# Peptides against a protein of PDB entry 3JWR, part 371

Target 1, 323 residues: chain A of PDB entry 3JWR
Amino acid sequence: TRELQSLAAAVVPSAQTLKITDFSFSDFELSDLETALCTIRMFTDLNLVQNFQMKHEVLCRWILSVKKNYRKNVAYHNWRHAFNTAQCMFAALKAGKIQNKLTDLEILALLIAALSHDLDHRGVNNSYIQRSEHPLAQLYCHSIMEHHHFDQCLMILNSPGNQILSGLSIEEYKTTLKIIKQAILATDLALYIKRRGEFFELIRKNQFNLEDPHQKELFLAMLMTACDLSAITKPWPIQQRIAELVATEFFDQGDRERKELNIEPTDLMNREKKNKIPSMQVGFIDAICLQLYEALTHVSEDCFPLLDGCRKNRQKWQALAEQ
Target 2, 298 residues: chain A of PDB entry 3JWR as posed
Amino acid sequence: TRELQSLAAAVVPSAQTLKITDFSFSDFELSDLETALCTIRMFTDLNLVQNFQMKHEVLCRWILSVKKNYRKNVAYHNWRHAFNTAQCMFAALKAGKIQNKLTDLEILALLIAALSHDLDHRGVNNSYIQRSEHPLAQLYCHSIMEHHHFDQCLMILNSPGNQILSGLSIEEYKTTLKIIKQAILATDLALYIKRRGEFFELIRKNQFNLEDPHQKELFLAMLMTACDLSAITKPWPIQQRIAELVATEFWEQGDQVGFIDFVCTQLYEALTHVSEDCFPLLDGCRKNRQKWQALAEQ

## One batch from the design tools (peptide; made by RFdiffusion4, then SolubleMPNN)

Design b2_p29_8_s2 (from b2_p29_8, 14 letters changed)
Fold by OpenDDE base, seed 5:
Structure b2_p29_8_s2 (fold): chain B 323 residues (1-323), chain A 29 residues (1-29)
Amino acid sequence: as target 1 above (323 residues)
Amino acid sequence: MAALDGLLSVANPEEFAEFMKEEEKKLAE
């Protein structure tokens, strides 16, 4: 395609020029081509292209395929969300110095997972999929959408001309796919809530050890969630704009719940309760976000900007809730 | 603002470990 030719021939700017190492990064001003260039830079600067002998054209095609498999009519869970998740992962690995704590296969898997974790998202949550008796709800009992996202990821990775993992041994390939699946499934907040207590307790007791395979897996899951939720850490103008996108998508779901399912939506999905957004954001930060970024900062102090951003946005939302 | 609906589940590491084992089995098939 013309898009592939343009991407493959383009000079990829440095990570510094693209500002993709910044926790404060925003994609709002970037074209789709620029987001693809940023993604190439992430793979290159993490040494993934060299270490796994990726062909440049294959990587370009894969990125474009991933981007194409996000829906354009979804307000929040689109390519830009996946791209921002991957950028936060890249920043956490580089600026947050987590790269030194992980293997190359783990880094490869996390980056692929971050880009792929919401593939073909429909702008509705797992609860809606279950209640609507969607065919996907018959295939999976739990984490329905996350299983679908992984299936889409696997489909793309195995598609002709998209096989970025062709340079891996059979064992490396299997290991990478395992980690990708675990990482995508970890983005289900229900699973996060089930697992986070173990992680926080290990941190609190100073017993956290990345050499333990189980604790490594737990850490990768927490890191994925931290990147997926990273919009809450962004500078206030960016946070506010992203919150509007999330609210739009949730209200669209709520409208569908009323119309299609004849149910009253929860406050989060209820357009009539828009005035409760600030208080709900404070509740979300307190219940989900703060402890995660505190624990992540304990593992790597260079991740502090995520925690600091979350705290600042809590204050901003609280001030609006008091209005 | 991500979906709080999943938040009602209490953290059970054992259930998650079983879930992951089942998922690993599916990947090996």
Scores: peptide ipSAE 0.026, ipTM 0.532, DockQ to the pose 0.120
Fold by OpenDDE base, seed 3:
Structure b2_p29_8_s2 (fold): chain B 323 residues (1-323), chain A 29 residues (1-29)
Amino acid sequence: as target 1 above (323 residues)
Amino acid sequence: MAALDGLLSVANPEEFAEFMKEEEKKLAE
């Protein structure tokens, strides 16, 4: 395609030029081509292209395929969300110095997972999928959409000309897919809530050890969640804009719940309750985000900008909630 | 997807508690 030719021939700017090591990064002004260039840079600077012998054209095609398999009519869970998740992962690995704590396969898996974790997202949550009796709800009992996202990820990885993992041994490939699956499934907040207590307790007791395979898996799950939620850490103007996209998608779901399911939506999905957004954001930060970024900062102090951003946004949302 | 869903559930402590209970049930199976 013309798009592939343009991407494959383009000079990829440095990570410094692209600012993709910054936790404060914003994609709002970036073209789709620039987001793809950023993604190439992430793979390159993490040594994934070299270490796993990725062909440049195959990587370009894969990136464009991933981007294409996000829906354009979904307000938040689109390519830009996946791209921002991956950028946060890259920043956490580089600026947050987590790269040195992980294997190359884990890094490869996390980056692929971050880009792929919401593939073919429909702009509705697992509860809606279940209540609507969607065919996917018959295939999976829990984490329905996350299983679907992984299936889409696997489909793309196996598609002709998109096989970025072709340089891996069979064992490396199996390991990578396992980690990708676990990482995508970890983006189910239900799983996060279930598992986070163990992680926080290990941190609190100073017993956290990445050499333990179980603790490694737990950490990768927490890191995925931290990147997936990273919008809450962004500078306030960015956070506000992203929150509006989230609210739009939630309100669209709430409208569908009323129309299609004949149910009253929850306050978060009720456009008539827009005035509750600030207080809901404070609640979300307190219940979900703060402890995660505190724990992540404990693992790597260089991740502090995420925690600091989250705290600052809490104050901003609290101030709005008091108005 | 889950991050957004989690935002929904956490925004209301009661809804969050219900969400947590439902998810705990799903995870216990």
Scores: peptide ipSAE 0.025, ipTM 0.629, DockQ to the pose 0.663
Fold by OpenDDE base, seed 2:
Structure b2_p29_8_s2 (fold): chain B 323 residues (1-323), chain A 29 residues (1-29)
Amino acid sequence: as target 1 above (323 residues)
Amino acid sequence: MAALDGLLSVANPEEFAEFMKEEEKKLAE
């Protein structure tokens, strides 16, 4: 395609020029082409292209295929969300110095997972899919959408001309797919809530050990969630704008719940309760976000900007809730 | 903001471990 030719021929700017190592990064002013260039730079600077012998054209095609398989009519869970998740992963690996704690296969899997974790998202949560008796709810009992996202990820990875993993051994390939699946499934907040207590307790007791395979898996899941939620850590103007996109998508679901299911939506998805957004954001930060970024910062102190951003945004939301 | 539906889930690491074992089996098939 013309888009592929343009991307493959383009000079990829440095990570410094693109500012993709910054935790304060914003994609708002970037074109789709520039987001693809940033993605190439992430793979290159993590040594993934070299270490796994990726062909440049195949990588370009894969990135464009991933981008194409996000829906354009979904307000938040689109390519830009996936791209921002991957950028946060890149920043955590580089600026947060987590790269030094992981294998190349783990890094490869995490970056693919971050870009792929919401593929073909429909702008509705698992609860809606279940209650609407959607065909996907017949295939999976739990983490319905996350299983679907992984299936879409596999479909793309196996598509002609998109096989970025063709340079891996059979064992490396299996390991990578396992980690990708685990990372995508970890983005189900229900699973995060089930597992986070174990992670926090290991940190609290100073018993956390990345050499333990179970604890490594647990850490990768927590890191994936931290990147997925990273909008809450962004500078206030960026965080506000992203919160508006999330609210738009949630209100659209709430409107559909009323119309299609004859159900009164929760306050989070109720357009009539938009005045509760500040207090709900405070509650979300306290219940889900703060402890995660505290624990992550304990594993790597260079991740502190995520925690600091989360704390600052909590204060901003609290001030709005008091008005 | 993320879906708060998960907030009603009980923290159970053992249940998650079992879930992951089942998922690993599916991947191995």
Scores: peptide ipSAE 0.026, ipTM 0.536, DockQ to the pose 0.123
Fold by OpenDDE base, seed 4:
Structure b2_p29_8_s2 (fold): chain B 323 residues (1-323), chain A 29 residues (1-29)
Amino acid sequence: as target 1 above (323 residues)
Amino acid sequence: MAALDGLLSVANPEEFAEFMKEEEKKLAE
């Protein structure tokens, strides 16, 4: 395609020029082409292209295929969300120094997972999918969308001309797919809530050990969640804009819940209760975000900008909630 | 921002605690 030709022929700027190592990164001013160039740079600077012998054209095609399989009519859970998740992963690996704690296969899997974790997202949560009696709800009992996202990821990875993993051995391929699946499933906040206590306790007791395979898996899950939620850590103007996108998508779901399911939406998804957004954001930060970024910062102090950003945004949302 | 099933961000501390208990039960099943 013309898009592929343009991407494959383009000079890829440095990570410094693209600012993709910054935790404060914003994609708002980037074109779709520039987001694809950033993604190429992430793979290159993480040594994934070299170590796994990726063909440049195949990587370009894969990136464009992933981007194409996000819906354009979804306000938040689109390519830009996946791209920002991957950028936060890249920043955590590079600036946050987490790269040194992980294997190349784990890094490969995390980056693929971050880009793929919301593939074909429909702008509705698992509860809506279940209540609407969607065919996907018959296939999966829990984490319905996350299973679907992984299935889409696998489909793309196995598609002709998109096989970025073709340079891997059979064992490396199996390992990578296992980690990708675990990482995508970990983005279900229900699983995060279930597992986070174990992680926090290990940190609190100073018993956290990445050489333990179970603790490694747990850490990768927590890292995925930290990147998926990283919008809450962004500079205030960026945070506000992303919060508007999230609210838009949630309100769209709430409107559909009223219309299609004849139910009253929760306050989070109720357009009439938009005045509660600031207090809800404070609650979200306190209940979900702060302790995660504290724990992540304990694992790597260089991740402090995520925690600091989260704290600053809590203060800003609290101030709005008091008005 | 991303709330679990739209309940996490809206619940008062008591409702949130109850929701968490229910989710823990579902996950234990």
Scores: peptide ipSAE 0.023, ipTM 0.618, DockQ to the pose 0.332

Design b2_p29_8_s3 (from b2_p29_8, 15 letters changed)
Fold by OpenDDE base, seed 1:
Structure b2_p29_8_s3 (fold): chain B 323 residues (1-323), chain A 29 residues (1-29)
Amino acid sequence: as target 1 above (323 residues)
Amino acid sequence: MAALDGLLMVADPEAFAAFMEEEERRLAE
């Protein structure tokens, strides 16, 4: 395609020029081509291209295939969300110095998972899929969409000309796919809530050890969630704009719940209760976000900008809730 | 109450149930 030719021939700017190591990064001013160039730079600077012998054209095709398999008519869970999740992962690995704590296969898996974790998202949550009796709800009992996202990820990885993992041994390939699956499934907030207590307790007791395979898996899951939720850490103008996109998607679901399912939506998905967004955001930060970024900062102090951003946005949302 | 309002933002009954179970366990400790 013309798009592939343009991407493959383009000079890839440095990570510094692209500002992709910054936790304060915004994609709002970037074209789709520039987001693809940023993604190439992430793979290159993490040594994934060299270490796993990726062909440039194959990587370009894979990135474009991933982008193409996000829906354009979804307000928030689109390519830009996946791209921002991957950028936060890259920043956490580089600026947050988490790269030094992980294997190359784990890094490879996390970056692929971050880009792929919401593939073919429909702008509705698992609850809607269950209540609408969608065929996917018959295949999976829990984490329905996350299983679907992984299936889409696997389909793309095995598609002709998209096989970025072809340089791996059979054992490396199996390991990578296992980690990708676990990482994508970890983006289900229900699983996060079930598992986070173990992680926080290990941190509190100073017993956290990345050499333990179970604790490693737990950490990768927490890191994925931290990147997936990273919009809450962004500078306030960026946070507000992203919150509007999230609200738009949730209100669209709420409208569908009323019309298609004859269900009164929750306050979060109720367009008529827009005035409750600030207080709900404070609650979300307190219940879900703060402890995660505190624990992540304990593992690596260089991740502090994520925690600091989250705290600052809590204050801003609280001020709006008091008006 | 504020934490409960925040969990409503997850808009996932399974996530909400998981949170409530976690809170009940924490309060029992």
Scores: peptide ipSAE 0.330, ipTM 0.830, DockQ to the pose 0.116
Fold by OpenDDE base, seed 4:
Structure b2_p29_8_s3 (fold): chain B 323 residues (1-323), chain A 29 residues (1-29)
Amino acid sequence: as target 1 above (323 residues)
Amino acid sequence: MAALDGLLMVADPEAFAAFMEEEERRLAE
């Protein structure tokens, strides 16, 4: 395609020029082409292209295929969300120095997972999918969309001309897919809540050890969640804009719940309750976000900007809630 | 209560249930 030709022929700017090592990164000013260029740079600077012998054209095609398989009519869970998740992963690996704690296969898997974790998202949660009697709800009982996201990821990875993993051995391929699956499934917040206590306890007791395979898996899951939720850590103007996108998508679901399912939406998805957004954001930060970024910062102090951003945004949302 | 409001942000009943179970367990310890 013309798009592929343009991307493959383009000069890829440095990570410094693209600012993709910054935790404060924003994609708002970037074109789709620039987001693809950023993604190429992430693979390159993480040594994934070299170490796994990726062909440039194949990587370009894969990136464009991933981007194409996000819906354009979804306000938040689109390519830009996946891209921002991957950028946060890249920043955590580089600026946060987590790269030094992981294998190349784990890094490869995490980056692919971050980009792929919401593939073909429909702008509705698992509950809506279940209640609407969607065919996917017949295939999976729990984490319905996350299973679908992984299936889409696997489909793309195996598609002709998109096989960025072709340079891997059979064993490396199997390992990578296992980690990708675990990472995508870990983005189910229900699983995060169920597992986070173990992670926090290990940190609290100073017993956390990445040499333990179980703890490694747990850490990768927590890291994925931290990147998936990283919008809450962004500078306030960016945070506000992203919160608006999230609210838009949730309100769209609420409207559909009224129309299609004949139910009253929850406050979060109720357009008439938009005045509760600030207090809900404070609650979200306190219940879900703060402890995660505290724990992550304990593992790597260079991840502090995520925690600091989260704390600052809590203060901002609290101030709005008091008005 | 603020934490409960925050879980509503997840808009996932399973996540909400998991949180409530975690809180109940924490309070029981």
Scores: peptide ipSAE 0.328, ipTM 0.834, DockQ to the pose 0.139
Fold by OpenDDE base, seed 5:
Structure b2_p29_8_s3 (fold): chain B 323 residues (1-323), chain A 29 residues (1-29)
Amino acid sequence: as target 1 above (323 residues)
Amino acid sequence: MAALDGLLMVADPEAFAAFMEEEERRLAE
């Protein structure tokens, strides 16, 4: 395609020029081509292209395939969300110095997972899928969409001309896919809530050890969630804009719940309760976000900008809630 | 309840149930 030719022939700017190492990064001003260039730079600077002998054209095709498999009519869970998740992962690995704590296969898996974790998202949550009796709800009992996202990821990775993992041994390939699956499934907030207590206790007791395979897996899951939720850490103007996108998608679901399922939506998805967004954001930060970024900062102090951003945005939302 | 409704990104019933279970456990400790 013309898009592939343009991407493959383009000079990829440095990570510094693209600002993709910054935790404060915003994609709002970037074209789709520029987001693809940023993604190439992430793979290159993490040494993934060299270490796993990726062909440039294959990587370009894969990136474009991933982007194409996000829906354009979804307000928040689109390519830009996946791209921002991957960028936060890249920043956490580089600026947050987590790269030195992980294997090359783990890094490869996390980056692929971050880009792929919401593939073919429909702008509705697992509850809606279950209640609407969607065919996907018959395939999976739990984490329905996350299983679907992984299935889409696997489909793309195995598609002709998209096989970025062809340079891996059979064992490396199996390991990578296992980690990708675990990482994508970890983005189910239900699983996060179930598992986070163990992680926080290990940190609190100073017993956290990345050399333990179980703790490694747990950490990768927490890191994925931290990147997936990273919009809450962004500078206030960016945070506020992203919150509007999230609200739009949730209100769209609420409208569909009324129309299609004949149910009253929850406050979060109720367009008529838009004035509750600030207080709900404070609750979300307190219940879900703060402890995660605190724990991540304990693993690597260089991740502090995520925690600091989250705290600052809590203050901003609280101020709005008091009006 | 209002604080739980604020889990904008946790609008999943399973996530809500998991949160409630965790809170109940925490309150029981």
Scores: peptide ipSAE 0.331, ipTM 0.828, DockQ to the pose 0.155
Fold by OpenDDE base, seed 2:
Structure b2_p29_8_s3 (fold): chain B 323 residues (1-323), chain A 29 residues (1-29)
Amino acid sequence: as target 1 above (323 residues)
Amino acid sequence: MAALDGLLMVADPEAFAAFMEEEERRLAE
């Protein structure tokens, strides 16, 4: 395609020029082409292209295929969300110095998972899928959408001309797919809530050890969630704009719940209760975000900007809630 | 409970249930 030719022929700017190492990064001013260029730079600077012998054209095609399989009519869970998740992962690995704690296969899996974790998202949560008796709800009982996202990820990876993992051995391939699946499933917030207590307790007791395979898996899950939720850590103008996108998508679901399911939406998905957004954001930060970024900062102190950003945004939301 | 009502990102009943179970466990400890 013309798009592929343009991307493959383009000069890829440095990570410094693209500012993709910054925790404060914003994609708002970037074109779709520039987001693809940023993604190439992430793979290159993490040594993934070299270490796994990726062909440039295949990587370009894969990136464009992933981007194409996000829906454009979804307000938040689109390519830009996936791209920002991957950028946060890149920043955590580089600026947060987590790269030195992980294997190349783990890094490869995490970056693919971050880009792929919401593929073909429909702008509705698992509850809506279940209640609407969608065909996907017949395939999976729990984490319905996350299983679907992984299936889409696997489909793309196996598509002709998109096989970025072709340079891996059979064992490396199996390991990578296992980690990708675990990482995508970890973005189900229900699973995060179920597992986070174990992680926090290990940190609290100073018993956390990345050499333990179970603890490694747990850490990768927590890191994925930290990147998936990283919008809450962004500078206030960016945070506020992203919160509006999230609210838009949730309100759209709430409207569909009324029309299609004949149910009253929860406050979070009720556009008539938009005045509760500030207080709900404070609750979200306190219940979900703060402990996660505190624990992550304990593992790597260079991740402090994420925690600091979260704290600053809590203050901003609290001030709005008091008005 | 009040903290979950505000979870813009967690409008999932399973996530809510998981949170409630975690809180109950925490309070029992």
Scores: peptide ipSAE 0.323, ipTM 0.826, DockQ to the pose 0.169; fails the geometry check

